# Peptides against a protein of PDB entry 6FBK, part 4

Target 1, 90 residues: chain A of PDB entry 6FBK
Amino acid sequence: EDTGVRVELAEEDHGRKSTIALRLWVEDPKKLKGKPKDNGAIEFTFDLEKETPDEVAQEMIESGFFHESDVKIVAKSIRDRVALIQWRRE

## One batch from the design tools (peptide; made by RFdiffusion4, then SolubleMPNN)

Design b1_p27_3_s2
Fold by OpenDDE base, seed 4:
Structure b1_p27_3_s2 (fold): chain B 90 residues (1-90), chain A 27 residues (1-27)
Amino acid sequence: as target 1 above (90 residues)
Amino acid sequence: DEEEKLARLLEKLEENREKLEAHRKKK
């Protein structure tokens, strides 16, 4: 499922740290392919051992950064990228 | 619909990007 929310590594992953830098942005709903707008992209840390996508997404919602009804979209996008990162490490 | 969801997600991100980065951006 394409959520329309994009999450990618913001740094090279050498597979040694549990904490990684991620970049999150929303693609244009009419143009689901393309480069992110700088004003719409956020870089943040994610601890692969201590944090979950749902908790991080919920934190963002609680801080008012997303509508409460969209928490699952954000969580899924983070989860999908984290899963890929962990898969590559194995 | 999905288009509306993404539109409001983008709007909220742009509005709060600086605050969110201050909170979660890698130091």
Scores: peptide ipSAE 0.333, ipTM 0.771, DockQ to the pose 0.130
Fold by OpenDDE base, seed 1:
Structure b1_p27_3_s2 (fold): chain B 90 residues (1-90), chain A 27 residues (1-27)
Amino acid sequence: as target 1 above (90 residues)
Amino acid sequence: DEEEKLARLLEKLEENREKLEAHRKKK
């Protein structure tokens, strides 16, 4: 499922640290054609051993970055990216 | 419904754009 939320590595991952730098933004399908609009992006660290996508997503919502009803969308996007990173490390 | 959710996501990010540029979330 495409949530529209994009999560990518903000740094090169050599698979040596338990923490990773991530960048999160929303891709607007209506603005993909033409000049891309910079809606802003969140850069954050994620601890692969201590944190969960659900907890991190909840903190972002409590900080006012997203509506409370979108916690699962944000969490899923983080989870999916983290899963890919873990897969690549193995 | 999915479009509405995406719109809310975009709105909140745009609303906090200046804040995000000045202050990044670190954990």
Scores: peptide ipSAE 0.332, ipTM 0.744, DockQ to the pose 0.095
Fold by OpenDDE base, seed 3:
Structure b1_p27_3_s2 (fold): chain B 90 residues (1-90), chain A 27 residues (1-27)
Amino acid sequence: as target 1 above (90 residues)
Amino acid sequence: DEEEKLARLLEKLEENREKLEAHRKKK
């Protein structure tokens, strides 16, 4: 299911460190609010060993970047990307 | 439901556009 939330690596992953740089933004494929526009992106580091997607998502909610009702969507997007990164490292 | 969630996500980012341009969230 496409939630519209996008998470990508913000740096090349050489698989040498547990910390990775990620970028998160929202894409509107349905054109719900007219023409697509640059609404910004969030850049953050994620510790593959110490942090969880749920905790990081909650921090973003508390910072006001997303509505509290969307914590699970944000967490899932982070989790899915992290899972792909971990899979690629193996 | 999914459309509403997406709209809400976009709205929150748009509301913070100026803030994000000046001070990106860094962890």
Scores: peptide ipSAE 0.330, ipTM 0.744, DockQ to the pose 0.089
Fold by OpenDDE base, seed 2:
Structure b1_p27_3_s2 (fold): chain B 90 residues (1-90), chain A 27 residues (1-27)
Amino acid sequence: as target 1 above (90 residues)
Amino acid sequence: DEEEKLARLLEKLEENREKLEAHRKKK
């Protein structure tokens, strides 16, 4: 499903490092909050070998960026992007 | 409800917009 959370590479991935820079933001194509607003984006590093999307999502919640009930949505979006990155590295 | 969850996501991000725009989490 489309969670509305978008995660993209914040840098070029040459498939060499285990750490990658990612950028996360929320897109509202249905304009549930009215006129489009710039919510900003979170830029973060992710270690493909040592970290899990759930751990990173939880840290973001603890930092106050998301509601506690949305950890799985955030984690899913990170996981989906990470999966694509790993797929491309194969 | 997925729509409700999306709304919460947007709301929480807007509440922290200033932090988000300047936030870079490096591990």
Scores: peptide ipSAE 0.326, ipTM 0.741, DockQ to the pose 0.114

## One batch from the design tools (peptide; made by RFdiffusion4, then SolubleMPNN)

Design b1_p28_1_s3
Fold by OpenDDE base, seed 5:
Structure b1_p28_1_s3 (fold): chain B 90 residues (1-90), chain A 28 residues (1-28)
Amino acid sequence: as target 1 above (90 residues)
Amino acid sequence: MKRKFKVMSMEELEELRRRRREERERRE
């Protein structure tokens, strides 16, 4: 599913660290229920062993980047990217 | 602890991606 939210690696992934740097931005605002705070990209770290996409998405909402109604779509975009990263590590 | 988020413009993102691609190409 196209969430309208894109997530990419902010660094090369050599498959050795449990922590990765990600960048997230809205590609299609129409897919979101609320209006994003800004139209730029958000860079953050993600611990593959300790953190979940839902937790990160919730923290983004708490920071005011997204409306609370969009937590699941944001989390899904992160989850999908993380899954791809882990797939490539295998 | 509150998570640290770094905000950048799309232009900045594109520049970073460009530089990364160029660096990778130089290493090949």
Scores: peptide ipSAE 0.571, ipTM 0.845, DockQ to the pose 0.895
Fold by OpenDDE base, seed 1:
Structure b1_p28_1_s3 (fold): chain B 90 residues (1-90), chain A 28 residues (1-28)
Amino acid sequence: as target 1 above (90 residues)
Amino acid sequence: MKRKFKVMSMEELEELRRRRREERERRE
């Protein structure tokens, strides 16, 4: 599903570390219920073993990047990218 | 503890992508 939110690796993934750097931005704001405060990108680290997309999405909302009503769509965008990364590691 | 988020413009993102691509091309 197209969430309108894009997530990519901020670095080359050689499959060695459990922690990766990700970048997230909005490509289609119409997919969101709220209006993002910025049209830029957000870079953050993600631990593939210890963290969840839902936790990170919640933290983004608490930081004011997204409206609380969009937590699920943001989490899904992260989850989808993480799944692809894990798939490539296998 | 609050998570650290780094905010950048789309222009900055594009520049970072360019640099990563060039670095990858040099290693290949």
Scores: peptide ipSAE 0.565, ipTM 0.843, DockQ to the pose 0.855
Fold by OpenDDE base, seed 2:
Structure b1_p28_1_s3 (fold): chain B 90 residues (1-90), chain A 28 residues (1-28)
Amino acid sequence: as target 1 above (90 residues)
Amino acid sequence: MKRKFKVMSMEELEELRRRRREERERRE
């Protein structure tokens, strides 16, 4: 499913660290219920072992980047990318 | 504590991607 939100690695993943740097941005705002705060990209670290996409998404909402109604779609975008990263690591 | 989020423009993102590609190409 295309969430309209893109997430990609901000760095080369060598598959050793539990933390990765990610960049997230809205590619298709029409897929979001609310209007995103900014049209740019958000860079953040994600701990593959300690954090969840839902937690990060919630923090983005709390920071005002997205509407609360879009927490799940944002979380999914992160989850999907993380899953791909983990798949490539294995 | 609030998570640290670094905000950048799409232009900046594209520039960072360019730099990363160039770095990768230099390593290969």
Scores: peptide ipSAE 0.569, ipTM 0.845, DockQ to the pose 0.883
Fold by OpenDDE base, seed 4:
Structure b1_p28_1_s3 (fold): chain B 90 residues (1-90), chain A 28 residues (1-28)
Amino acid sequence: as target 1 above (90 residues)
Amino acid sequence: MKRKFKVMSMEELEELRRRRREERERRE
């Protein structure tokens, strides 16, 4: 499922740290209900053990990066990338 | 404490990707 939001690793993952650095940006804005404030990328850390994609997405909304109606699609994009990272670690 | 988000342009993102690729190639 294409969310229109891209997420990538900001660093090489050696599978040793519980935290990872991620970068997120909008690739297809028409898949979002609201318009993003900027067209750049957002870099952030994610704790694979303690944090959830939904929590991070909510914090992005609170920071004004996305419209509140897009929280679930943003969370899904993070979740999908995190799942791939965890799969590669196994 | 509020989460720290770093905002960058797409050009800056591409430069960071380039640097990472170059660093990886040097290690190989």
Scores: peptide ipSAE 0.581, ipTM 0.851, DockQ to the pose 0.881

Design b1_p28_1_s4
Fold by OpenDDE base, seed 5:
Structure b1_p28_1_s4 (fold): chain B 90 residues (1-90), chain A 28 residues (1-28)
Amino acid sequence: as target 1 above (90 residues)
Amino acid sequence: MKRKFIVSSLEEERRRRAEEEARRRELE
């Protein structure tokens, strides 16, 4: 599923830490229900053991980056990337 | 504590992507 939101590693992952740096940006704003802010990428750390994509997505909503109606699509974008990273670590 | 988000401008992001692409090409 093309969410219109891209998430990539902001740093090289050596598979040694439980935390990773992620970069998130809107590739296709038409895929979102709300209108995101006109900014570049959002970088943040994500703890693979303690945090969830839904929590981070909610925090992004609260910070005003996305509309509340897009929380699930943002969370999915993060989840999909995190899953890929975890699969690579195995 | 609130989560820290580091936000770049569109211009900064475009520059970053260009620099990463240039770096990738240099390694080829």
Scores: peptide ipSAE 0.616, ipTM 0.887, DockQ to the pose 0.693
Fold by OpenDDE base, seed 2:
Structure b1_p28_1_s4 (fold): chain B 90 residues (1-90), chain A 28 residues (1-28)
Amino acid sequence: as target 1 above (90 residues)
Amino acid sequence: MKRKFIVSSLEEERRRRAEEEARRRELE
């Protein structure tokens, strides 16, 4: 599903590390229930083995980037990108 | 410890995307 939230690699993935740099931004705010913070993109490190999209999304909510009602849509956006990255590594 | 988030403005992100797209076109 198109979440309206886009996630991409912030750096090249050589498939050597468990950690990757991701960049996340809102492409279509109309698909969000709440009003996100008016920023362009959020970059962060994600550990493919130790961290979960839900935890990261929750931390984004706690940081005030998104409304709590959008935690699952944000998590899904991260999860979908992470899955693609992991599949490309195989 | 709180997760580190690096945040750009809408203007910065638009500029970054434009520059990245321009660089990509130059390399093709």
Scores: peptide ipSAE 0.613, ipTM 0.885, DockQ to the pose 0.690
Fold by OpenDDE base, seed 3:
Structure b1_p28_1_s4 (fold): chain B 90 residues (1-90), chain A 28 residues (1-28)
Amino acid sequence: as target 1 above (90 residues)
Amino acid sequence: MKRKFIVSSLEEERRRRAEEEARRRELE
C-alpha cells in the first residue's frame, strides 16, 4: 500500500550498529487525512532493538509535523522501511 | 527528553532530490 510517506536510509548501513539514520518525507500529501507542515525531509536516528515505529510516529505528531489522524500512516511507513533494512541484514 | 529531528526546508529538499535524480540519470 502506498502511504504517500517515503522513508529511506540517511546513511549507509553496514549492518553493525543497532541504530540507523533515517530520512522521512511526504511524497503524496493527498494520501494523508491531515495537512502536514510545509517542510522538507525529517532525519532522525532509530534504535532497531529498543524503539518502535509507533513511538517515533507519535513523537513526530507531538513535534507538530503531522496530524494525529495520520499517526498510523507514518508508523506504517517507518515499519515497512525498517523491515526491509532488517531483511537485508539477515 | 525530546527526540532530535533534523529538518530541511521544502526548497532545500526539492533541490537535493533534483540533484540526486540528475546524478542517477548521469550514471545510467
Scores: peptide ipSAE 0.614, ipTM 0.886, DockQ to the pose 0.560
Fold by OpenDDE base, seed 1:
Structure b1_p28_1_s4 (fold): chain B 90 residues (1-90), chain A 28 residues (1-28)
Amino acid sequence: as target 1 above (90 residues)
Amino acid sequence: MKRKFIVSSLEEERRRRAEEEARRRELE
């Protein structure tokens, strides 16, 4: 489903390490309940084995990038991209 | 420790995406 939030690899994934660099940005702000900050993209490291999309999304909320009402939509965007990356590694 | 987030401006990101798209077209 189109969340209005895009997540892509910020670096090439060779499938050799558990950590990946991701880039996240708002493509359609109308899909969000709150008003996100007026920034371009957010880059961060994600540990495929130890971290969860919900935890990272919560940390983004705490950092003020998104409204708390949008935590689940942000988490879903990360989860969906991570799933694709995991499937590609197989 | 607080997670590190690297944030770009809208202008920087628009330029980056445009350059990436241009490179992709060149490689195709």
Scores: peptide ipSAE 0.618, ipTM 0.886, DockQ to the pose 0.682

## One batch from the design tools (peptide; made by RFdiffusion4, then SolubleMPNN)

Design b1_p29_3_s1
Fold by OpenDDE base, seed 3:
Structure b1_p29_3_s1 (fold): chain B 90 residues (1-90), chain A 29 residues (1-29)
Amino acid sequence: as target 1 above (90 residues)
Amino acid sequence: MEEELRRKLEKLRKRLEERREKRKREEEE
């Protein structure tokens, strides 16, 4: 399922810190023909040892970032990116 | 800073809602 939620590193990962900076945005299928104007990306920190994708997604909803029905989509997108970052650190 | 963040988030929320409504309509057809 292409949720259109994208998560990437906001900084260079040297594998030395437990905390990473992530950038999250929703891809607009209507903008595939336009210059990447400010897509409304949000930047947040994620602690690889203390935080879970589900807790961070829930905090984003409590902060009014997303609807409660989108928690699972946001959490999955964070989880998939975090798993790729951890795999590259090994 | 906080108002610009709020405006970005409202745009993200609206895009997710539009995608959800589109999928729901495609499942009802």
Scores: peptide ipSAE 0.159, ipTM 0.654, DockQ to the pose 0.057
Fold by OpenDDE base, seed 4:
Structure b1_p29_3_s1 (fold): chain B 90 residues (1-90), chain A 29 residues (1-29)
Amino acid sequence: as target 1 above (90 residues)
Amino acid sequence: MEEELRRKLEKLRKRLEERREKRKREEEE
């Protein structure tokens, strides 16, 4: 399922700390062939030992960042990225 | 800073809704 939610590292991951900086945005399907004007990406920290993708997604909903109906999509996108980061650290 | 963040979040929310509506239409076809 292409959620269109993108999650990437906001910093280089050296595998040394449990906390990572992530960048989250929604890909614009209209991709105006103009310079990526600040695509509304949000930057947040994620603690690989203390936080879960579902809790962080829920906090974003409570903060009014997304609608409650999108929590699962946001959580999945965070989870998929976090899993790739963890896999690359092994 | 707070108004810029609010505008970014509103764009994210709108883009998610537009994608959800698009997927719903593609599943109904």
Scores: peptide ipSAE 0.228, ipTM 0.711, DockQ to the pose 0.058
Fold by OpenDDE base, seed 5:
Structure b1_p29_3_s1 (fold): chain B 90 residues (1-90), chain A 29 residues (1-29)
Amino acid sequence: as target 1 above (90 residues)
Amino acid sequence: MEEELRRKLEKLRKRLEERREKRKREEEE
């Protein structure tokens, strides 16, 4: 299932810190051919030891970033990226 | 800063809604 929510590292992960900078945006299939104009990416820090993808997604909903019904999609996209980062650190 | 952030967020929200409506239509076909 392509959630269409993209989550990437905003900074190089040196594996030394529990806190990572992430960038979250919604991929626009119509913009794949253009310069990455400010796609409205949200930059946020994620603490791998203290935070959960669900809590961070919920905070984003409460902040009005997304609709309440999108919490699960946002949380899944964060979780999938965090899992990949953790796997690369092992 | 706040107005530019708000504009970025509104665009993200709109794109997620459009993707939901698309997925819902693809599941109903």
Scores: peptide ipSAE 0.163, ipTM 0.622, DockQ to the pose 0.058
Fold by OpenDDE base, seed 2:
Structure b1_p29_3_s1 (fold): chain B 90 residues (1-90), chain A 29 residues (1-29)
Amino acid sequence: as target 1 above (90 residues)
Amino acid sequence: MEEELRRKLEKLRKRLEERREKRKREEEE
């Protein structure tokens, strides 16, 4: 599923900290040819031990950042990235 | 800082909505 939500590390992961900096953005299909102009990416911290992708996505919605209907998409994108980060730490 | 974050996220919300409406139309066809 191309949700268009992208989540990446905002910093280099040395595998030593439970807290990681993540960058989240929505890919604009019209900007595929644009330089990385300020893509409206948000940077947030995620604690791999204390936080869940669903709670962080819900907090983003309560803050007015996303619609309630997008919680699952945002949470899935965070979860998928976090799972890849955890897998690389093993 | 908060206003800049809010403006970034409003753009994200709008892009997600546009993608959702597009997918919904493509599923109804």
Scores: peptide ipSAE 0.194, ipTM 0.688, DockQ to the pose 0.084

